Peptides against a protein of PDB entry 8PQO. Designs and how they scored, part 223

Target 1, 252 residues: chain A of PDB entry 8PQO
Amino acid sequence: VLLKEYRVILPVSVDEYQVGQLYSVAEASKNETGGGEGVEVLVNEPYEKDGEKGQYTHKIYHLQSKVPTFVRMLAPEGALNIHEKAWNAYPYCRTVITNEYMKEDFLIKIETWHKPDLGTQENVHKLEPEAWKHVEAVYIDIADRSQVLSKDYKAEEDPAKFKSIKTGRGPLGPNWKQELVNQKDCPYMCAYKLVTVKFKWWGLQNKVENFIHKQERRLFTNFHRQLFCWLDKWVDLTMDDIRRMEEETKRQ

## One batch from the design tools (peptide; made by RFdiffusion4, then SolubleMPNN)

Design b1_p29_2_s4 (from b1_p29_2, 22 letters changed)
Fold by OpenDDE base, seed 2:
Structure b1_p29_2_s4 (fold): chain B 252 residues (1-252), chain A 29 residues (1-29)
Amino acid sequence: as target 1 above (252 residues)
Amino acid sequence: DEEKKRKEIELEIILGSILKYLETKQVSS
C-alpha cells in the first residue's frame, strides 16, 4: 500500500472550484472518444453517514470497447470492468476504484478535502498517527512547467501565460503563491487529495503502486492547469447553470 | 516460463484498463 497526499493550490475559491471542476470534467469528457459509452450507473442516490451528507454513485466502466480486439480476447473475465464508488459531499469527496478480476488485491482510493488555505494543514483527513507518518505530501504547482510532460504541454493551458479577462487573475509567476497572500481580492484554495493505492501481486506491489501514483499526479497536474486556464469559460456559471447543462446534455 | 508470461500479459491488460479509466475521468475525484 502506498499513500500520498497531493496538495493542489489554486487562485480560486472553494465555491468557484466546484463549478470549475464540473465544467472542466465535462469539457475533458467531450474530448474523449466515446464519452460516456460503456459506463453503467448502478446506483445514484443521496446518502447520509456519520454526519456526512451527499450523493453516492456506483458506476461500472466497461472498457471492452475501448481496447483493441486482441486485448479483449486475452483479457481475463472482469479485467476490463472498473468499478467506481463515489461519495460526493463537496467540499469533501471520496472515490474508491476496484477491478472485478483483481478483487481485493487492487484498490485506488481518492479522498479530497477542498479548503480555503494554501495547503498548510497537516493530516486534514484525520489519519491515525501511525498511518499519517507514512504519507508523503506532494505539492503540485500548476505554474511549474517542469512538472508537465512535453507531450502534455499546451500553450493555451499554461498558467504562466494565461491571463483571465473576467477576473484579472494570472499569469502565475514563479512566486505566485507567496504573492497571493498579499492580494486581498484574489481567493485561493487547496485541494488535499489523499490517494491510497494497493496492488497485492507478489513482487509487483511497489512498481505498480508507484506507477499508478505517477499517472494520478500527471492527471491532477494537467486537469488543474486546464481548470485555471479555462477560468473565463466557467467563472460566471452557477451551480444551477451546471446542473441545467448536465440535464440538457442527458436529454440529447 | 509460460505462467510468468501469462501473468505479464494480464498485468499489462489490467494496467491498461486502469489507465484508460483514469484518462476518461481526468481527475478521479
Scores: peptide ipSAE 0.467, ipTM 0.883, DockQ to the pose 0.713
Fold by OpenDDE base, seed 3:
Structure b1_p29_2_s4 (fold): chain B 252 residues (1-252), chain A 29 residues (1-29)
Amino acid sequence: as target 1 above (252 residues)
Amino acid sequence: DEEKKRKEIELEIILGSILKYLETKQVSS
């Protein structure tokens, strides 16, 4: 088991982020061919647990159509089915990812707190001291070009070049986080993403767990760079606007 | 041996599936 807490600081408010996140997810899905195909929604209902109120979803991603034919022919039963269980109680969210074939030997859990700070809180997810002791905190700087793979880099998604017309935010220089403290009119927040990865195959645990963490970090980095650079597209949208956009995306 | 090859194939399939899922979600959460 490998735990890392990714801290993503953004020059947006917690309330703004909710809109921006949903917009960016919808936009990314729109650009993906067959984005909704193969997704089965088993459960979509409100939940309440220990004072936490939100929406619970259980989805199955059937990836048979997303892989080459020879892979389908060789795949064990259930190997191409990914289960996603999500508890969305913004500003808190939890997602659990499992695979039918791997059963208890595979788990990805992502727990996110969105806080109006600069990523300075320790153990925001309230882990036991012994567990927290083994968690690495990883800061993602969306303005740092060196954290982006060359193949992923797009100039139009570079926070160091982007200037928001509607908000005046950006471009983000090397010291943007420190400068943000002195800008009373610019909100900021941090997404604390505790990622738990478990892969219980003998001799492969560390290799696979680290690999998955690298992929998650890559995705978090690229996504939040996009989120910021698309600020002018979503900052004035309402939740109703987002819902309409999601519906339009599902029709494609 | 065949067992080793089978396990390697299964690993590649599983990792490929995970990657495909993550790419589809873009952010995962």
Scores: peptide ipSAE 0.455, ipTM 0.879, DockQ to the pose 0.688
Fold by OpenDDE base, seed 4:
Structure b1_p29_2_s4 (fold): chain B 252 residues (1-252), chain A 29 residues (1-29)
Amino acid sequence: as target 1 above (252 residues)
Amino acid sequence: DEEKKRKEIELEIILGSILKYLETKQVSS
């Protein structure tokens, strides 16, 4: 088991982020081949647990149509079915990802707190001390080009170059986080993403777990760079606007 | 050897499916 807490600081408010996240997810999904096809929604209901209230979803991503034919032919039963259980209680969210073939031998859990701070809180997810001491804190700086793979780099998604016309935020220089403290008019937040990866195949645990973390970090980095650079596209939208957009998308 | 190769193929398929899912979601929220 390998745990890392990714801390993504953004010059947006927690409330703004909710809109931006949903917008950016929608936009990213349009650009991906995965789309909405092959997604089976088993459960979509409100939940209440330990004072946490939100929406619970259980989805199965059937990826058979998203892989080459030869992969489908070689894939063990259930290997291409990803189960996603999500508890969405923004500003808190938990997602558990499993695979039908791997069963208990594989788990990705992503627990996210969105806090109006600069990523300074320790153990925001309230882990036991023994567990917390083994968690690596990883700061993602969306303005740091060195954290972006060359193949992922897009100038239009570079926070160090982007300036929001609507908000005046950006570009983000090398010391942008420190400057935020002095800019009373610019909101900020941190997404604390505790990622737990478990892969129990003996001899492959560390390799696979590290690999998955590397991919998650890459995705988090790219996504939040996009989120910020798309600020002018979503900052004027309301949650109601997003809901309407989602409803319209479902009708198509 | 054959068993090892089979497991490697299975692993590749599983990892590929996971990656495909992750790319689709971008951020699991």
Scores: peptide ipSAE 0.467, ipTM 0.883, DockQ to the pose 0.712
Fold by OpenDDE base, seed 1:
Structure b1_p29_2_s4 (fold): chain B 252 residues (1-252), chain A 29 residues (1-29)
Amino acid sequence: as target 1 above (252 residues)
Amino acid sequence: DEEKKRKEIELEIILGSILKYLETKQVSS
């Protein structure tokens, strides 16, 4: 098991981020062929647990149509079915990802707190001390080009070049986080993403777990760069707008 | 040897599926 807490600082408010995240996920998915294809929603209901109130979803992603034929032919039963259990109680979210074939031998858990700070809170997820001491904190700087793979780099998604017309935010220089503290008019937040990866195959645990973390970091980095650079596209949207968009998408 | 080969194939398939999922979601929370 490998745990890392990714801290993504953004010059947006917690409330803004909720809109931006949903918008950016939807926008990014448009480029994927067959968006929503193969997704089975098993459960979608409100939940209340230990003072946490939100929406619980259980989805199965059937990826048979998303892989080459030869892969599908060789795939063990259930190997291409990803189960996603999600507890959405923004500003807290939890997602548990499993695979039917791997059963308990594979798990990705992502727990996110969105806080109006600069990533300075320790153990925001309230782990036991013994567990917390094994968690690596990883800061993602969306303005740092060196954290972006060349193949992923897009100039229009570079926070170091982007200037929001609507908000005046950006571009983000090398010391933007420190400078942000002195900018009273610019909101900021940190997404604390505790990622737990378990891959219980003898001899492969560390390799696979590290690999998955590497991919997660890459995705988090790219996504939040996009989120910020798309600020002008979503900053004027409301949660009601997003809900309507989601409803319209479901009806299509 | 056959078992090893099978496991390697399974690993590639599983990792591929995970990656495909993650890319589709962009970010999980």
Scores: peptide ipSAE 0.469, ipTM 0.886, DockQ to the pose 0.740; fails the geometry check

Design b1_p29_3_s1 (from b1_p29_3, 19 letters changed)
Fold by OpenDDE base, seed 1:
Order: sequence, then structure tokens, then C-alpha cells
Structure b1_p29_3_s1 (fold): chain B 252 residues (1-252), chain A 29 residues (1-29)
Amino acid sequence: as target 1 above (252 residues)
Amino acid sequence: MEEEELKKEIILLALKKGYETVSLDLAGT
């Protein structure tokens, strides 16, 4: 098992981020081909547990169309089905990814707290001390070009170049996070993303777990660079506007 | 290739394709 807490600081409020996140997911989905193919929604219902109130979703991703025919024919039962269980109680979110064949030998869990701070809280997910001592804290700086792969880099998605016309935020210089403390008119938040990766197969555990974390870091970096650089597109949107975009995306 | 090794390769491929498929949802969590 490999645990890392990714801390993503953004010059937006916790309330703004909720809109921006949904917009950015919807927008990215529109730009992707084959979105929604092989996705089965088993459950979509409200939940309440231990004072946490939100929406619970259970999806199955059927990967039969995503692999060659010979792989589909040879695949063990359940091997090509990925389960995603998500608890959305913003500002807290939890997502659990599993595979039917792997059972307890595979897990990706992402638990996120969105806090109005600069990523300074320790153990925001309230892990036991013995567990917390094994968690690496990883700061993602959306303005740091060195954290972006050359193949992923786009000038129009570079926070170091972008300036929001509607809010006046940006561009983000090398010391932008430290400067936020002195900027009274600029809100800020941190997404604390505790990522747990388990791949229990002997000989492959470390390789696969590290690989998945590398992909998660890449994903979070690129996504939040987009989210910030799309600020002028979503900052004035309502939740009703977001719901309309989600419906349009589902039709593709 | 042994059957168990083949199964492992299939699962690794499935997980890779699965990750690619769910990546947008993971970004939004």
C-alpha cells in the first residue's frame, strides 16, 4: 500500500471551486471521444452517514470495447469490469476504484477535503498516527512548468501566462502562493487529496503503486491548470448552468 | 507464457484501460 497526500493550492474560494470543478470535468468530457461508452450507473442516491450528507454513486465501467478481441476472449470473469463508488459531500469527497477479479488485491481510494487555507494543515483526514507517518505530502504547484510533461503543456493552459479578465487573478509568478497571504481581495483554497493505492500482487506491488501515483499526480496537475485557466468561462456560471452542461455531455 | 502470467498481463492491461476511462471522474473527485 502506498499513500500520498496531494495538496493543490488554488487562487479560488472553496465555493468557486465547486462550480469550476464541475465545469472543467464537463468541458474536458466534451473534448474526449468515446466518453460514457460502457458506463453503467447502478446507484445514484442521497446518503447520510455520521453527519456526512451527500450524493452516492456506483458506476461500472465495462472495458470489453477498450481491449483487443483476443484479450476479451481470454480475460477472466470480472477482469474487464471496473467499479467506481463515489461519495460526494462537498467540501468532502471520496472515490473508491476496484476491480471484480482483483477483489481485495486492488484498490484506488481518493479522499479530498477542500479547505480555505494554503495547504498548511497536517493530517486533515484524521488518520491514526501510525498511518499518518507513512503518508508523503506532495505539493502540486499549478504555476510550476517543471511539473508538467512537455507533451501535456499548452500555452493557453499555463497559469504563469493566464490573466483572468473577470477577476483580475493571475498570472501566477514563482512566489504566487506566498503572495496570496498579502492579497486581501484574492480568495484561496487547498484541495487535500489523500490517495491510497493498493496492488497486492507479489513482485509488482511497488511498480504498479508508484505508476498509479505518477498518473494521479499528472492528472491532478493538468486538471487544475485547466480549471484555473478556464476561470473566466465558469466563474459566473450557476449550478443550473453546470447541470445543463452535464446533460449535454451525456448526450454525446 | 504460463496461464498465470497471461492473466497478470491481461489484468494490467485492463487496469491501464480502466484508469484511462475513469480519469475524468477521478479528476473531479
Scores: peptide ipSAE 0.412, ipTM 0.882, DockQ to the pose 0.740
Fold by OpenDDE base, seed 5:
Structure b1_p29_3_s1 (fold): chain B 252 residues (1-252), chain A 29 residues (1-29)
Amino acid sequence: as target 1 above (252 residues)
Amino acid sequence: MEEEELKKEIILLALKKGYETVSLDLAGT
């Protein structure tokens, strides 16, 4: 098991982020060719548990069309199906990813708290001390180009170049996080994303767990760079606007 | 190649393709 807490600092408020995240997810989904292909939504309903209220979703990602035919033919039953269970109770979110074939031997859990701070809180997910001491805190800097793969880099999604016309935020220089503290007019938040990865196959555990963390970090980095650079597109939207957009998308 | 090794490679490929195709953890938020 490998645990890391990714801390993504953004020059937006927690309330703004709620809109921006939903917008950016929708936009990213449109931009991803085949991203929605093979997605089966099993459950999409509100939930309430222990005072936590939110939306629960259960999706299956069928990857059969994403692999060569011979792989599909040789794949064990369930090997190409990934289950995603998500509890969205913003500002808290939890996602659990499993595979039918791997069963208990594979788990990706992502728990996120969105806090109005600069990533300074320790153990926001309230782990036991023994567990917390094994968690690596990883700061993602959305302005740091060195954290972005060349193949993922787009100039229009570079926070170091972007200037928001509507808010005046950006571009984010090398010391933007330090400068943010002195900018009273600029809100800020941190997404604390605790990622738990388990891959219990002898000889592959460390390799696969590290691989998954690398992919998650890449995903978080790229997504939040987009979210910030799309600020002018979503900052004036309300949650009602987002809901309307989602409803319109469902009808198409 | 042993059957077990093949199964391992298939799972690894599936994971790779999953990240290439789907931005996991975004759909739930």
Scores: peptide ipSAE 0.349, ipTM 0.821, DockQ to the pose 0.497
Fold by OpenDDE base, seed 4:
Structure b1_p29_3_s1 (fold): chain B 252 residues (1-252), chain A 29 residues (1-29)
Amino acid sequence: as target 1 above (252 residues)
Amino acid sequence: MEEEELKKEIILLALKKGYETVSLDLAGT
C-alpha cells in the first residue's frame, strides 16, 4: 500500500472551485472521444452517512472495447470491469476504484478535502497516527513548469503566463503562493487529495503503486492548471449553467 | 509466456485502459 497526500493550492475560493471543477471536467470531456463507451451507471442516488450528505454513484467501466480482441478473449472473468464508487459531498469527496478480478488485491482510493487554506493542515483526513506517518505529502505547484511533462505542456494552460481578465488573478510567478497572503482580495484554497493505492502482486506492487501515483500526480497537475487557466470561462457561471453544460456534453 | 504472467499482463493492460477511461472522473473527485 502506498499513500500520498497531494496538496494542490489554487488562487480560488472553495466555492469558486466547485464551479471550476465541474466546468473543467465537462470541458475536458468534450475534448475526449469515446469516453462514455462501456460506462454503466449502476447507482446514482443521494446518500447520508455519519453526517456526510451527498451524491453516491457506482459506475462500471466495461473495458472490452478498449482492449484488443485477443486480450478480450484471454481475459479472465471480471478482469475488464472497473468499478468506480464515488461519494460526492463537496467540499469532501471520496472515490474508490476496484477491479472485479483482483478483488482485494487492487484498490485506488482518492479522498479529497477542499479547504480555504494554503495546504498547512496536517492529517486533514484524520488517519491514525501510525498510518499518517507513512503518508508522503506532495505539493503540486500549478505554476511550476518543471512539474509538467513536456508532452502535456500547453502555453494556453500555463498559469505562469495566464492573466485572468475577469478577476485580475495571475500570472503566477515563482513566489505566487507566498504573495497570496498579501493579496487580501484574492481567495485561495487547497485541495487535499489523499490517494491510497494498493496492488498486491509480489514483485509488481511497488512498481504499479508508484506508477499509479505518478499518473495521479500528472492528472492532478494538468487538471488544475487547466482549471486555473480557464478561470475566465467559468468564474461567472452558476451551478445551473454547469448543469446545462453537463447535459449538453452528455448528448455529444 | 506462462498463463499467470499472461493474466498479469492482461490485468495491467486493463488497469491502464481503465485508468485512461476514468481519468476525467478522477480529476473531478
Scores: peptide ipSAE 0.447, ipTM 0.893, DockQ to the pose 0.728
Fold by OpenDDE base, seed 2:
Structure b1_p29_3_s1 (fold): chain B 252 residues (1-252), chain A 29 residues (1-29)
Amino acid sequence: as target 1 above (252 residues)
Amino acid sequence: MEEEELKKEIILLALKKGYETVSLDLAGT
């Protein structure tokens, strides 16, 4: 098992982020080739559990069309199906990813708290002290070009170049996080994303667990760079606007 | 390649392809 807590600091408020996140997810999905292909939504319903109230979703990612024919023919039953269960009670969110074939030998859990701070809280997910000692804290700087793969880099999604016309935020220089302390009118937040990865195949555990963390970090980095650089597209939207957009999308 | 090794490679490929698909883990929706 490999645990890392990714801390993503953004020059937006927790309330703004809720809108921006939903917008950016929708936009990113539209921009992907074959967006939604192979994704089955099994459940999408409100939930209430232990005082937590939010939206529960269960999706299956069918990867059969994403692999060569010979792989499909040789793949064990369920090996190409990934289940994603998510509990969204913003500002808290939990996602659990499993595979039908791997069963208990595979788990990705992502637990996120969105807090109005600069990533300074320790053990925000309230792990036992012994467990917390094994968690690596990883700061993601959306302005740091060195954290972005060349193949992922787009100038229009570079926070170090982007300036919001509507808010005046950006571009984000090398010391942008420190400068936020002196900017009384600029909101900020941190997404604390505790990622737990388990892959219990002998000889592959470390390789796969590290691979998954690398991919998650890549996703978090790219997504939040987009979220910030798309600020002018979503900052004036309300949650009601987002809900209307979602309903309109369902009708298409 | 042994059958078990092949199965392992298939799972690794599946994981790789999974991350090429848009995940909603960020939003939880």
Scores: peptide ipSAE 0.377, ipTM 0.833, DockQ to the pose 0.474; fails the geometry check

Design b1_p29_3_s2 (from b1_p29_3, 22 letters changed)
Fold by OpenDDE base, seed 4:
Structure b1_p29_3_s2 (fold): chain B 252 residues (1-252), chain A 29 residues (1-29)
Amino acid sequence: as target 1 above (252 residues)
Amino acid sequence: DELEKLLKEIILLANKLGYDTVGLSLAGT
């Protein structure tokens, strides 16, 4: 089991982020084919648990059509069915990803707190001390080009170059986080994403767990760079606007 | 690396569609 807490600081408010996140997902999905194919929604219902109130979803991703033929032919029964259980109680979210074949030997859990701070809270997910001491805190700096793979880099998605016309935010210089504290009118938040990865196959555990974390970090980095650089596109949108956009995207 | 490719695809799909789940969740509330 490998745990890392990714802390993504953004010059947006927690409320703004909710809009921006949904917009960015919808926008990114426009350019991606097959976004909804092979997805089965089993459950979509409200939940209440331990004072947490939100929406629970259970989806199955059937990957049979998403993998090469040889993989499909070699895959055991259930191996290409990924279950995602998600608890959305924004500003808290939890996602649990499992596989029918791997059962308890495979787990990706992503627990996210969105807080109006600069990533300074320790153990925001309230882990036991023994567990927390094994969590690596990873700060993602969306302005740090060195954290971006060259193949992922786009100038139009570079927070170090972007200037928001509508908000005046950006570009984000090397000391943008420190400067942000002095900008009283600029909101900020941190997404604390505790990622738990479990892959219990002998000889592959460390390799796969580290790989998954590497991909998650890459995803979080690129996504939030986009989110910020698209600020002018979504900052004035309402949740209803986002919902409409999402529905339109799903129909494509 | 074929396993890595598969895992990469799973992660990308799950994260993308996971956010779609957020949209569905908000619509259902």
Scores: peptide ipSAE 0.122, ipTM 0.756, DockQ to the pose 0.096
Fold by OpenDDE base, seed 3:
Structure b1_p29_3_s2 (fold): chain B 252 residues (1-252), chain A 29 residues (1-29)
Amino acid sequence: as target 1 above (252 residues)
Amino acid sequence: DELEKLLKEIILLANKLGYDTVGLSLAGT
């Protein structure tokens, strides 16, 4: 098991982020081929549990049509079915990813707190001390080009070049986080993403767990760079606007 | 190894879908 807490600082408010995240996901999905194909929604309902209130979703991703024929032919039954259970009680969210074939031997859990701070809180997810000492805190700086793979880099998605016309935010220089502290009128937040990865196969555990974390970090970095650089596109949107956009994405 | 190749493909596809699913899972809130 490998745990890391990714802290993503953004020059947006917690309330703004809710809209921005939904927009950015919808937009990113439109840019991907085969969006929504092979996705089965089993459950989508409100929930209340232990004082937590939000929306619960259970989705199955059927990957049979997305892998090469030889992979599909060799795959054990259930191996190409990925289950995603998500609890969205924004500003708290939890996502659990499992696989039918691997059962208890595979887990990806992502727990996120969105806080109006600069990523300074320790153990925001309230882990036991023994567990917390094994968590690596990883700061993602969306303005740091060195954290972006060359193949992922796009100039139009570079926070160090982007300036929001609607809000005046950006471009983000090397010391943008320190400068935010002195700008009372600029909101900021941190997404604390505790990622738990379990791949319990002998000889492959460390390799796969580290690989998954590497991909998660890459994903979080690129996504939040996009989110910020698309600020002018979503900052004035309502939740109804977002819902329409999501429906359009599902039709692709 | 064919098993390793299969696992890599599954992980890559899951991560790619995860990019889209993170936001979709937040829909309605």
Scores: peptide ipSAE 0.063, ipTM 0.724, DockQ to the pose 0.216
Fold by OpenDDE base, seed 1:
Structure b1_p29_3_s2 (fold): chain B 252 residues (1-252), chain A 29 residues (1-29)
Amino acid sequence: as target 1 above (252 residues)
Amino acid sequence: DELEKLLKEIILLANKLGYDTVGLSLAGT
């Protein structure tokens, strides 16, 4: 088991982020072939537990069409079915990813707190001290080009170059995070993403767990760079606008 | 290599589709 807490600081408010994230997900999905194909929604209902109130979803991602034919033919039954259980109680979210074949031997859990701070809170997910001491805190700086793979870099998605016309935010210089505290007109937040990865397969645990974390970090970095650079596209949108966009994306 | 490819697909799909507004739409009603 490998735990890391990714802290993503953004020059947006917690309320803005809710719209921006949904927009960016929808937009990114439009740019990908096969979008929502192979997704089965089993459960979509409200929940309330331990003071947490939100929406619970259970989805199955059928990956048979996403892998090469030879993989599909050789894959054990259930190996290409991924279950996602999600608890959305924004500003708190939890996602648990499992696989029918691997059962308890495979787990990806992503727990996110969105806080109006600069990523300074320790143990925001309230882990036991023994567990918390084994969590690596990883700061993602969306303006730091060195954190972006060359193959992923796009100038139009570079926060160090982007200037929001609607909000005046950006470009983000090398010390942008420290400067935020002095800019009372610019909101800020941190997404604290605790990622738990378990891959219990003899000889492959460390390799796969580290690989998954590497991909998660890459994804979070690129996604939030896009989210910020698309600020002018989503900052004036309503939740109804987002819902319409998502429905249109699903139909493609 | 094939396992890594599969894992990438899992991670990408989950992160791109897991935060859709299907559940949020119901919560807002």
Scores: peptide ipSAE 0.111, ipTM 0.748, DockQ to the pose 0.085; fails the geometry check
Fold by OpenDDE base, seed 2:
Structure b1_p29_3_s2 (fold): chain B 252 residues (1-252), chain A 29 residues (1-29)
Amino acid sequence: as target 1 above (252 residues)
Amino acid sequence: DELEKLLKEIILLANKLGYDTVGLSLAGT
C-alpha cells in the first residue's frame, strides 16, 4: 500500500472550484474521443450518512474493447471490469476503484478535501497517527513547468502565461503563492487529495503502486492547469448553468 | 507494458468521469 497526499493550491475559492471542476471535467471529456465506451452506470443517487450529504455513483468500466484482442482473450473473468464508487459531498469527495478479479488485492482510493487555505493543514483526512506517518505530502504547483511532461505541455494551458480577463488573476509567477497572500481580493484554496493505492501482487506491488501514483499526479497537474487557464470560461457560470451544459452534452 | 497501458486507461477513465454530475454520469463521456 502506498499513500500520498497531493496538495493542489489554486487561486480560486472553494465555491468557484466546484463550478470549475465540473466544467473542466466536461470540457476535458469533450476533448477525448471514445472515452465513454463501455461505461455502465449502476447507481446514481443522493445519499446522506453521518452528516455527509451528496451524490453516490457506482459505475462499471468495461475495458474489453480498450485492450488488444490477445489480452482480452487471456484475461480472467472480471479482470477487465473496473468498478468505481464515488461519493460526491463537496467540499468532500471520495472515489474508490476496484477490480472484480483482483478483489481486495487492488484498490485505488482518492479522498479529497477542498479547503480555503494554502495547503498548510496536516492530516486533514484525520488518519490515525500510525497511518499518517506513512503518508508523503506532495505539493503540486500548477505554475511550475518542470512538473509537466513535455508531451502534455500546452502554452494555452500554462498558468505562468495565462491572464484572466474576467478576474485579473494570473499570470502565476514563481512566487505566486507568496504574492497571493498579499492580494486580498484574490481567493485561494487547496485540494487535499489523499490517494491510497494497493496492488497486492507479488513482485509487482511497488512498481504498479508507484506507477499509478505517477499517473495520478500527472492527471492532477494537467487538470488543474486547465481548470485555472479556463477560468474565464467558467467563472461566471452557476451550478444551474453546469447542469444545463451537462444535459446538452447528454443529448449530443 | 500491457499492464501499464491498462492501468493508464483505468486511471484516465476514472478521472474523466469520477467527479461528474448526474447528467455527465448518465451520458458517458
Scores: peptide ipSAE 0.117, ipTM 0.746, DockQ to the pose 0.093; fails the geometry check

